# Peptides against a protein of PDB entry 5LHZ, part 1

Scores and structures below are computed, not measured.

Target 1, 78 residues: chain A of PDB entry 5LHZ
Amino acid sequence: QLLKSVFVKNVGWATQLTSGAVWVQFNDGSQLVVQAGVSSISYTSPNGQTTRYGENEKLPDYIKQKLQCLSSILLMFS
Structure headers, positions and changes below count from the first letter of each chain, unless a header shows other numbers.
Peptide ipSAE is a variant of ipSAE made for these designs: the mean of its two directions, with the distance scale d0 fixed at 1.0 Angstrom where the peptide's residues are scored. Compare it only between designs on the same protein; published cut-offs may not carry over.
The geometry check fails a fold that doesn't show the stated peptide or that is severely misdrawn somewhere.

## One batch from the design tools (peptide)

Design b1_p8_1 (made by RFdiffusion4)
Fold by OpenDDE base, seed 5:
Structure b1_p8_1 (fold): chain B 78 residues (1-78), chain A 8 residues (1-8)
Amino acid sequence: as target 1 above (78 residues)
Amino acid sequence: HLSKFLSQ
């Protein structure tokens, strides 16, 4: 379930879920689902492929770049 | 944890 959605300029839309997770829908069609206290993230590529990454797993650079804007997104919800 | 990912 959805709590709140915010538009993030040059990024996309971010939605806070009742689970505590944040769902980011990027302008390029990719998506991230992240949650504080959870040691993994879910990434969906524009083609619809979803991959879950653990905290010790090497991330592709394009995912790292998307994660870098999460701090700003979380600030909008917190 | 999320902070771990943010630091990457």
Scores: peptide ipSAE 0.084, ipTM 0.744, DockQ to the pose 0.845
Fold by OpenDDE base, seed 4:
Structure b1_p8_1 (fold): chain B 78 residues (1-78), chain A 8 residues (1-8)
Amino acid sequence: as target 1 above (78 residues)
Amino acid sequence: HLSKFLSQ
């Protein structure tokens, strides 16, 4: 279930879920789901393919770039 | 933790 959604200029929409996860829907059609205390992240590409990455896996640069804006997004929910 | 991914 959704708790709160915020519009992030030049990024997309970020939604906090009742699970505690943050779901980001980027302008390019990709998506990220990140949750504190969970050792993996979920990335969905614009074509709809979803991949989970564990903490010991190397992230593609394009995903790392999207994660870089999460710090600011998380502050919007704190 | 998020920082673990960003530190790569």
Scores: peptide ipSAE 0.076, ipTM 0.739, DockQ to the pose 0.686
Fold by OpenDDE base, seed 1:
Structure b1_p8_1 (fold): chain B 78 residues (1-78), chain A 8 residues (1-8)
Amino acid sequence: as target 1 above (78 residues)
Amino acid sequence: HLSKFLSQ
């Protein structure tokens, strides 16, 4: 279930879920699900492929770039 | 690193 959705300029939409996770729907069609206290993230590419990455796993640069938006997004839900 | 976002 959804708690709150906010528009993020030049990024897309971010939604806070009742689970505590944040679901980001990027303008390029990709998606990211992140939750504090969980040791992995979920990334869905524009083609619909979903991959989970652990905290010690090497991430592609394009995913790292999207993670850089998270600190600002999390502040929007505070 | 993911810990910046995932750690509490």
Scores: peptide ipSAE 0.092, ipTM 0.747, DockQ to the pose 0.207
Fold by OpenDDE base, seed 3:
Structure b1_p8_1 (fold): chain B 78 residues (1-78), chain A 8 residues (1-8)
Amino acid sequence: as target 1 above (78 residues)
Amino acid sequence: HLSKFLSQ
């Protein structure tokens, strides 16, 4: 379930789930799901393909950039 | 933590 949603200018929508995860729906149609204490992230591309990355796995630069946005977003839910 | 991903 959804707990709280916030609009992030020039980024998209960020939603905190009751699980504690943060779900970001980016303007480009991609999505990220990240949760504190979980050693992996879930990225969904605009075409709907979902990939899970572990903390020691090399991330594409475009995902790293989105994670930087997410760092700021997480502060809105802390 | 998210910082671990950013530190790659």
Scores: peptide ipSAE 0.078, ipTM 0.740, DockQ to the pose 0.668

Design b1_p8_1_s1 (made by RFdiffusion4, then SolubleMPNN; from b1_p8_1 with H1S)
Fold by OpenDDE base, seed 3:
Structure b1_p8_1_s1 (fold): chain B 78 residues (1-78), chain A 8 residues (1-8)
Amino acid sequence: as target 1 above (78 residues)
Amino acid sequence: SLSKFLSQ
């Protein structure tokens, strides 16, 4: 279930889920689902392919770049 | 860990 959705300039939309996860829908059509206390993240490419990455895995640069905005996004839900 | 929200 969705709790709150906020528009993030130059990023896309971020939605807080009742699970505690944050679902980011980026302008490029990709998606990221992250949750504090969960050791993995879920990335969905614009073509719909989903990959789950653990916390110790090396991430592609394009995913790392998207993660960089998460701290600011999380503040929008605090 | 909140480290997941930061660049590696």
Scores: peptide ipSAE 0.151, ipTM 0.768, DockQ to the pose 0.683
Fold by OpenDDE base, seed 1:
Structure b1_p8_1_s1 (fold): chain B 78 residues (1-78), chain A 8 residues (1-8)
Amino acid sequence: as target 1 above (78 residues)
Amino acid sequence: SLSKFLSQ
């Protein structure tokens, strides 16, 4: 299920899944799962609460900040 | 939208 994991300094670890999704495990204990072609993202807070956000939904700033480095992470898998 | 964060 896990294809490739890369270490991202000051961010955490990013793993490409066989599904095509990218799973980011942040140093603060939070997690993101994103996948092209899927109209939502999954965020898990450090306390283990998981929330899905739709493509047209306003995101909390802290999630936007985590997504900012996603484009550079995705380049590591291309 | 989420598309601005995705490059795949």
Scores: peptide ipSAE 0.155, ipTM 0.776, DockQ to the pose 0.342
Fold by OpenDDE base, seed 2:
Structure b1_p8_1_s1 (fold): chain B 78 residues (1-78), chain A 8 residues (1-8)
Amino acid sequence: as target 1 above (78 residues)
Amino acid sequence: SLSKFLSQ
């Protein structure tokens, strides 16, 4: 379930889930789901393809770039 | 953790 959603200028929408995960819906149509204590992230491309990345995997640069704003987003929920 | 991903 959804707990709280915030609009992030030039990024998209970020939603905190009751599970503790943060769901980011980017302006380009991609999505990212991250959660503290979980060793993987879920990325959904604009075409709807979902890929899960573990903590030991090399992330594509475009995903790294999206993660860069996440620290700031997380501060909005704490 | 998330910090590990952010450090890549």
Scores: peptide ipSAE 0.142, ipTM 0.766, DockQ to the pose 0.883
Fold by OpenDDE base, seed 5:
Structure b1_p8_1_s1 (fold): chain B 78 residues (1-78), chain A 8 residues (1-8)
Amino acid sequence: as target 1 above (78 residues)
Amino acid sequence: SLSKFLSQ
């Protein structure tokens, strides 16, 4: 369930879930779901393919870039 | 850890 959604200019929408996860819907149609205390992240590409990545797994550059945005988003929620 | 929210 959704707790709070915020619009992030030039990024997309970020939503806190009641689970504690943060769901980011990027303008390019991709999505990230991340949660503190969980060692993996969920990435959904614009075509709808979802992949989970572990914390020690090599990430594609485009996902790394989105995670950088995420750190700023988390700061916005603080 | 929150390190996963930063680029690698």
Scores: peptide ipSAE 0.159, ipTM 0.771, DockQ to the pose 0.643

Design b1_p8_1_s2 (made by RFdiffusion4, then SolubleMPNN; from b1_p8_1 with H1S S3E)
Fold by OpenDDE base, seed 1:
Structure b1_p8_1_s2 (fold): chain B 78 residues (1-78), chain A 8 residues (1-8)
Amino acid sequence: as target 1 above (78 residues)
Amino acid sequence: SLEKFLSQ
């Protein structure tokens, strides 16, 4: 179900899935999955712990930083 | 929405 993968220098890999989700695998071992139409995002820490955050929640700074990178990636996919 | 997350 992998549709398209792009290498992002100094960030990691970003993959667009056939489901519409975008899966980012960061160099630090963390992962982020986002999808339009879904009111939550999934973050997986380097140790493998996964946490889902709702759109009305205050996000940890380290996740906000990842989302800023994602913003640039999504623009690239558009 | 995705936009709400990206705006934080």
Scores: peptide ipSAE 0.548, ipTM 0.896, DockQ to the pose 0.955
Fold by OpenDDE base, seed 4:
Structure b1_p8_1_s2 (fold): chain B 78 residues (1-78), chain A 8 residues (1-8)
Amino acid sequence: as target 1 above (78 residues)
Amino acid sequence: SLEKFLSQ
């Protein structure tokens, strides 16, 4: 279930889920799901492929860039 | 942790 959705200019939409996760839908069609207390993140590419990354894995640059946006988004929710 | 991901 969705709790709160906010529009982020030049980024997309960010939604807090009742689970505690934050779901970002980027303008390029990709998606990112993160949650405090979980040791992995979920990235969905524009073609619909979903990949989970563990916290000890080095992330691709395109995902790191999106996480930079996410850090700012998270400040909007708390 | 989430912080670990965000710090990359």
Scores: peptide ipSAE 0.549, ipTM 0.896, DockQ to the pose 0.945
Fold by OpenDDE base, seed 5:
Structure b1_p8_1_s2 (fold): chain B 78 residues (1-78), chain A 8 residues (1-8)
Amino acid sequence: as target 1 above (78 residues)
Amino acid sequence: SLEKFLSQ
């Protein structure tokens, strides 16, 4: 279930879920789901492939870049 | 933690 959705200019849409997760739908068609207290993140590429990454795993640069955007988004929800 | 991801 959705709690709140916000439009983020030049990024996409960010939605806070009742589960506590934050779901970001980027303009490039990719998606990112993150949640405090969870040691993994979920990334869906524009082609629809979903991959989970652990916190000790080295992330691809394109995901790191999206996480940088997410930092700003999370501040908006705080 | 989420902080670990955000700090990468």
Scores: peptide ipSAE 0.551, ipTM 0.896, DockQ to the pose 0.946
Fold by OpenDDE base, seed 2:
Structure b1_p8_1_s2 (fold): chain B 78 residues (1-78), chain A 8 residues (1-8)
Amino acid sequence: as target 1 above (78 residues)
Amino acid sequence: SLEKFLSQ
């Protein structure tokens, strides 16, 4: 379930889930789900393909860019 | 951890 959703200008929407995860829906149609204490992140491309990445693998640059946005979002939720 | 992802 959803706890709170916030609009992030030029980024999209960020939602805090009851699970503790943060779900970001980007303007380009992609999605990112992250959670503290979890060793993986979930990325969904605009075409609906979902991929999980482990913390020790090299991320694609486009995901790194989105994680930079997420850093600011997480600060807002703290 | 989340910080490991954010540091990439």
Scores: peptide ipSAE 0.553, ipTM 0.897, DockQ to the pose 0.939

Design b1_p8_1_s3 (made by RFdiffusion4, then SolubleMPNN; from b1_p8_1 with H1S L2I)
Fold by OpenDDE base, seed 2:
Structure b1_p8_1_s3 (fold): chain B 78 residues (1-78), chain A 8 residues (1-8)
Amino acid sequence: as target 1 above (78 residues)
Amino acid sequence: SISKFLSQ
């Protein structure tokens, strides 16, 4: 379930889930689900393909770029 | 590491 959604300028929408995860819907149509304490992330491309990445895996640069704004987003929920 | 992006 959804707790709270916030608009993030030039990024998209970020939603805090009751699970503790944060769901980011980017302007390009991609999505990211992350959660503190979980050693993996879920990325959905604009075409709807979902990939889960573990903590020790090499991430594509475009995903790293999306993760870079996450710290700021998380502060919006705390 | 993914965790570095979750650091606050």
Scores: peptide ipSAE 0.280, ipTM 0.819, DockQ to the pose 0.366
Fold by OpenDDE base, seed 1:
Structure b1_p8_1_s3 (fold): chain B 78 residues (1-78), chain A 8 residues (1-8)
Amino acid sequence: as target 1 above (78 residues)
Amino acid sequence: SISKFLSQ
């Protein structure tokens, strides 16, 4: 269930879920789901393929780039 | 690590 959605200019939409997770829908059609206390993130590419990455796993650069704005997004929900 | 992107 969705709690709160915020528009992030030049990024997309970020939504706080009732689970505590944050769901980011990027303008390029990709998606990211992150949650504090969970040791993995979920990335969905524009073609719909979903991949989970562990906290000690090396991330592709394009995912690191998408995570760059996450800290500021999280502040919108605090 | 992922945690560095989640810290506030």
Scores: peptide ipSAE 0.280, ipTM 0.819, DockQ to the pose 0.361
Fold by OpenDDE base, seed 5:
Structure b1_p8_1_s3 (fold): chain B 78 residues (1-78), chain A 8 residues (1-8)
Amino acid sequence: as target 1 above (78 residues)
Amino acid sequence: SISKFLSQ
């Protein structure tokens, strides 16, 4: 379930879930689901393919770039 | 690691 959604300029929408996870819907149609305390992330590409990455796994640069704005997004929910 | 992106 959804708790709160915020619009992030030049990024997309970020939604806090009741689970504690944050769901980011990027302008390019990709999505990330991340949660503090969980050692993996879920990435959905614009074509709808979903991949789960562990914390020690090599991440594609395009995913790293999207993760870089997460700290700022999390502040928007504080 | 993933955690480095989750720090406020």
Scores: peptide ipSAE 0.281, ipTM 0.819, DockQ to the pose 0.364
Fold by OpenDDE base, seed 4:
Structure b1_p8_1_s3 (fold): chain B 78 residues (1-78), chain A 8 residues (1-8)
Amino acid sequence: as target 1 above (78 residues)
Amino acid sequence: SISKFLSQ
């Protein structure tokens, strides 16, 4: 269930879920689902393939780049 | 780690 959504310029849309997770829909068609206290993230590529990454797992640079704006997004929901 | 991106 959705709590609220915010438009993020040059990024896309970010939605806070009732679960506590944040769902980011990027302009390039990719998606991230992240949640504090959960040791994994979910990335969906533009072609719809979903991959989960664990806390100590090596992340591709393109995912790290998307995570870099996450801190600012989370502040929008605090 | 992922946690550094989730920290506020």
Scores: peptide ipSAE 0.281, ipTM 0.820, DockQ to the pose 0.365

Design b1_p8_2 (made by RFdiffusion4)
Fold by OpenDDE base, seed 1:
Structure b1_p8_2 (fold): chain B 78 residues (1-78), chain A 8 residues (1-8)
Amino acid sequence: as target 1 above (78 residues)
Amino acid sequence: SKLDKFLS
């Protein structure tokens, strides 16, 4: 369930879920689901393939790049 | 956590 959605210029849309997670829908069609206090990240590629990265798994650079705007996004939710 | 480096 959705709590709040914000438009992020040159990024896409970010939505805070009732679970506390943040769902980012990027302009390139990819998606990220992240949550503070949760040691895993969910990434969905434009083709719909979803990968879950645990705390001990290295993130691909393209995902790290997408996460660079996360701090700014989270400020928009409180 | 894994996200900490991206939250600061």
Scores: peptide ipSAE 0.416, ipTM 0.853, DockQ to the pose 0.300
Fold by OpenDDE base, seed 2:
Structure b1_p8_2 (fold): chain B 78 residues (1-78), chain A 8 residues (1-8)
Amino acid sequence: as target 1 above (78 residues)
Amino acid sequence: SKLDKFLS
């Protein structure tokens, strides 16, 4: 379930889930699901393919770039 | 965690 959604200019929409996770829907159609204390992230490409990255897996640069705005997004839910 | 470097 969804708790709260916020619009993030030049990024997209971010939604706080009842699970504690944050779901980010980017303008390019991609998506990220992240949660503090969880060692993995979920990325969905615009074509709908979902990939889960564990703690020790290397992230593609394009995902790292998307994660750069995560700290500011999380502040919007504090 | 993996996300820590993006949360600072």
Scores: peptide ipSAE 0.414, ipTM 0.853, DockQ to the pose 0.308
Fold by OpenDDE base, seed 3:
Structure b1_p8_2 (fold): chain B 78 residues (1-78), chain A 8 residues (1-8)
Amino acid sequence: as target 1 above (78 residues)
Amino acid sequence: SKLDKFLS
């Protein structure tokens, strides 16, 4: 379930879930689900393929780039 | 953690 959604200029939408996770829907159709205290992240490509990356797994650069916006996004929920 | 470097 959804708690709060915020519009992020030039990025897309970010939504806090009742689970505690943050769901980011990017303008390119990709998605990220992240949660503080959880050692993995979920990325969904525009074609709908979902990949979960664990604590010690290498992240592709395109995902790292998307995560660069995360700190500013999370501040919008504070 | 994995996300720490993106949060600080």
Scores: peptide ipSAE 0.412, ipTM 0.851, DockQ to the pose 0.308
Fold by OpenDDE base, seed 5:
Structure b1_p8_2 (fold): chain B 78 residues (1-78), chain A 8 residues (1-8)
Amino acid sequence: as target 1 above (78 residues)
Amino acid sequence: SKLDKFLS
């Protein structure tokens, strides 16, 4: 279930889920699902392929770039 | 956590 959605300029939409996760829908059609205290992240590419990355798994640069705006997104839910 | 380095 959804709790709150916020528009993030030049990024897309971010939605806080009842699970505690944050779901980011980027302008390029990709998606991230992240959650504090969870050692994995979920990335969905624009073509719909979903990949889960564990704590010790290296992230592709394009995912790292998207995560750079996560701190500012989380502040929007404070 | 994995996300810590992306938080400021």
Scores: peptide ipSAE 0.412, ipTM 0.852, DockQ to the pose 0.296

Design b1_p8_2_s1 (made by RFdiffusion4, then SolubleMPNN; from b1_p8_2, 3 letters changed)
Fold by OpenDDE base, seed 2:
Structure b1_p8_2_s1 (fold): chain B 78 residues (1-78), chain A 8 residues (1-8)
Amino acid sequence: as target 1 above (78 residues)
Amino acid sequence: SWLDRFLK
């Protein structure tokens, strides 16, 4: 279930789920799902491929770029 | 880690 969705200019939409996860739908068609207390993230590319990254894995630059704005988004839901 | 840098 969805709790709250917010439009983030030049980024996309961010939605807080009842599970506690935050789902970000980026303008380029990619998606991130992150959740407090979970040491991994889920990334879905524009072509629909989903990959989960653990805390000790090296992230591609394009994912790091998206995480840079995610910290600010998370504060909006805190 | 990226977790510390981006999510904490």
Scores: peptide ipSAE 0.398, ipTM 0.863, DockQ to the pose 0.288
Fold by OpenDDE base, seed 4:
Structure b1_p8_2_s1 (fold): chain B 78 residues (1-78), chain A 8 residues (1-8)
Amino acid sequence: as target 1 above (78 residues)
Amino acid sequence: SWLDRFLK
């Protein structure tokens, strides 16, 4: 379930879920789901393929780029 | 970890 959604300029939409996770829907159609205390993230590509990455796995650069803006996004829900 | 770098 959804709690709150915020528009993030030049990024997309970020939604806080009742689970505590943050769901980011990027302008390019990709998605990220991240949650504090969970040692993994979920990335969904624009074509709908979902990949889960653990804390010790190497991330593709395009995902790292998207994660770089997450700290500022998370502040919107604090 | 990257989690610490990007999500903390």
Scores: peptide ipSAE 0.396, ipTM 0.863, DockQ to the pose 0.290
Fold by OpenDDE base, seed 5:
Structure b1_p8_2_s1 (fold): chain B 78 residues (1-78), chain A 8 residues (1-8)
Amino acid sequence: as target 1 above (78 residues)
Amino acid sequence: SWLDRFLK
């Protein structure tokens, strides 16, 4: 269930879920789901493929770029 | 880790 959605300029939409997770829908059609206290993230590519990455896994650069703006997104819900 | 870099 959705709690709150906010528009993020030049990024897309970010939604806080009742689970506490944050779901980011990027303008390029990709998606990220992150949860505080969980040492993994879920990435969905524009073609719909979903991959879960653990904290010690090497991330593709395109995912790192999206994570760089995540901290500012999280502040929008605090 | 990327957790420390991007989330903490």
Scores: peptide ipSAE 0.391, ipTM 0.860, DockQ to the pose 0.293
Fold by OpenDDE base, seed 3:
Structure b1_p8_2_s1 (fold): chain B 78 residues (1-78), chain A 8 residues (1-8)
Amino acid sequence: as target 1 above (78 residues)
Amino acid sequence: SWLDRFLK
């Protein structure tokens, strides 16, 4: 379930879930789900394909770019 | 790890 959502200019929407995860819905239709204490992230492409990446895996550049704003987003919920 | 870098 959803706890709170914030609009992030030029990024999209970020939602804090009751699970503790943060769900980011990007303007391009992609999505990221990250959660503290979980050593992986979930990325959903605009076409709906979901991939989970562990902390030791090499990330595609397009995912790295989206993760770069994540620290700022997480501060919105702290 | 990238996880620490981007989530901290």
Scores: peptide ipSAE 0.391, ipTM 0.862, DockQ to the pose 0.288

Design b1_p8_2_s2 (made by RFdiffusion4, then SolubleMPNN; from b1_p8_2, 3 letters changed)
Fold by OpenDDE base, seed 5:
Structure b1_p8_2_s2 (fold): chain B 78 residues (1-78), chain A 8 residues (1-8)
Amino acid sequence: as target 1 above (78 residues)
Amino acid sequence: SWLSRFLS
């Protein structure tokens, strides 16, 4: 279930889920699901391929850049 | 953690 969705200029849409996760739908068609206290993140590329990354893995730069805007996204839910 | 790495 969805709790709240916010529009993030030049980024996309971010939604808080009842699970506690944050689901980001980026303008480029990619998606990211992140949850505090969970050791992995879920990234879905624009072509629909989903990959889970552990917190000790080397991330592709394009994913790292998206994760770096999470702090700004979370401010929208505070 | 992911939180400490990207949510600061």
Scores: peptide ipSAE 0.288, ipTM 0.810, DockQ to the pose 0.314
Fold by OpenDDE base, seed 2:
Structure b1_p8_2_s2 (fold): chain B 78 residues (1-78), chain A 8 residues (1-8)
Amino acid sequence: as target 1 above (78 residues)
Amino acid sequence: SWLSRFLS
């Protein structure tokens, strides 16, 4: 279930879920799901392929760049 | 955590 959705300029849409997770839908069609207290993130590419990454795992640069948006996104839910 | 890694 969705709690709150906000438009993020030059990024896409971010939604806070009832689970506590933040779901980001990027302009390029990719998606990211992040939740505090969970050791993995979920990334879905534009073609629909979903991959989970552990917090100590090396990430592709394009995913790192998307995660860098989280600081600004979380401020929007404060 | 992922949050500590990218929110700092």
Scores: peptide ipSAE 0.292, ipTM 0.811, DockQ to the pose 0.340
Fold by OpenDDE base, seed 4:
Structure b1_p8_2_s2 (fold): chain B 78 residues (1-78), chain A 8 residues (1-8)
Amino acid sequence: as target 1 above (78 residues)
Amino acid sequence: SWLSRFLS
């Protein structure tokens, strides 16, 4: 369930979920679901393929880049 | 941790 959604310039849309997770829908059609206190993140590629990554797992660079904007996104929900 | 990555 959704709490609030915010538009993020040059990124896409970010939605805070009642679970505490943040759901980011990027302009390229990919998606991330991240949550503090959870050991994994969920990435969905534009073609709909979903992959979960553990917190100690090596991430593809394109996912690292998307995660780098999360600090700014989180400020929009504070 | 994910937290350190999210907040950096």
Scores: peptide ipSAE 0.280, ipTM 0.806, DockQ to the pose 0.269
Fold by OpenDDE base, seed 3:
Structure b1_p8_2_s2 (fold): chain B 78 residues (1-78), chain A 8 residues (1-8)
Amino acid sequence: as target 1 above (78 residues)
Amino acid sequence: SWLSRFLS
């Protein structure tokens, strides 16, 4: 279930889920799901492939870049 | 956590 969605200019849409997760739908068609208390993140590429990354795992640069804008997104939910 | 890492 969706709790709150915010439009993020030049990024896409970010939605807070009732599960506590934040779901970001990027303009490029990729998606990112991050949740407090969960040791992994979920990234879905534009082609629909989903990969989970652990906290100690090396991230591809394109994932890191998307996560770096997460700080700004999370502030929109505070 | 992922959140704490990228909130800073």
Scores: peptide ipSAE 0.294, ipTM 0.811, DockQ to the pose 0.321

## One batch from the design tools (peptide)

Design b1_p9_1 (made by RFdiffusion4)
Fold by OpenDDE base, seed 1:
Structure b1_p9_1 (fold): chain B 78 residues (1-78), chain A 9 residues (1-9)
Amino acid sequence: as target 1 above (78 residues)
Amino acid sequence: MLSKVQSFL
């Protein structure tokens, strides 16, 4: 269930879920899900392929960029 | 959540 959705210019939509997750739908068609209490993050590419990354993994730059974007969004609510 | 996201960077 959706809790709150925020439109982010030049990025897409960021949504808080009742599950404790944050779900970002990027304009390029990719998606990112970060869930409280889960040690991994989920990235879905524009072609629909989903990959999970653990906290100890080195991330591709394009994933880091999207996480940095998410970090900036979350920082606004600090 | 912020600290979690930052831990992946």
Scores: peptide ipSAE 0.585, ipTM 0.911, DockQ to the pose 0.797
Fold by OpenDDE base, seed 2:
Structure b1_p9_1 (fold): chain B 78 residues (1-78), chain A 9 residues (1-9)
Amino acid sequence: as target 1 above (78 residues)
Amino acid sequence: MLSKVQSFL
């Protein structure tokens, strides 16, 4: 269930779910989901492949860039 | 949530 969706210029859409998760749909077709109480994050590539990463795991640079973007969004709305 | 995201960076 969607709680609130925000359009982010040059990024895409950021949505807070009633579950407490934050879901970002990027313009390139990729997606990022961060869920409260879960120690991993979920990334879905434009081709639909989903990968979960733990907080102790080394991330690909393109994932880091998207997380940095999400971090900036969260800073704006905190 | 912010601190959580930042912990992955």
Scores: peptide ipSAE 0.584, ipTM 0.911, DockQ to the pose 0.880
Fold by OpenDDE base, seed 4:
Structure b1_p9_1 (fold): chain B 78 residues (1-78), chain A 9 residues (1-9)
Amino acid sequence: as target 1 above (78 residues)
Amino acid sequence: MLSKVQSFL
């Protein structure tokens, strides 16, 4: 279930889930899910393909950019 | 959660 959703101009929607996950739906149709207690992050491309990345993996730049965006959002609500 | 996200960067 959803706890709260925040609209972020020129980015998309960021949602906190009751599971402890943060779900970001970007305007380009991609998605990120970061879950408490899970050692990986989930990225879904606009075509619907989902990939999980571990903490020690080198991320593609386009994913790093989206994580940086998420970091900024989280920092805003700290 | 913030520190977790930052650990991936």
Scores: peptide ipSAE 0.587, ipTM 0.911, DockQ to the pose 0.888
Fold by OpenDDE base, seed 3:
Structure b1_p9_1 (fold): chain B 78 residues (1-78), chain A 9 residues (1-9)
Amino acid sequence: as target 1 above (78 residues)
Amino acid sequence: MLSKVQSFL
């Protein structure tokens, strides 16, 4: 269930879920989910492939860029 | 959540 969604210009939508997750739907069709209590993040590419990454993993640059974007959004709302 | 996200960067 959705708690709150915010539209981010030139980025997409960022949504807080009742599950404790933050869900970002990017304009390019990719998605990022960060869940409270889960030690990994979920990235879904525009083609629908979903991959989970642990905190200790080296991230592909394109995912790192998305996380940096999310970080900026979260920082703005802190 | 910010701290968590940043820990992946």
Scores: peptide ipSAE 0.587, ipTM 0.911, DockQ to the pose 0.832

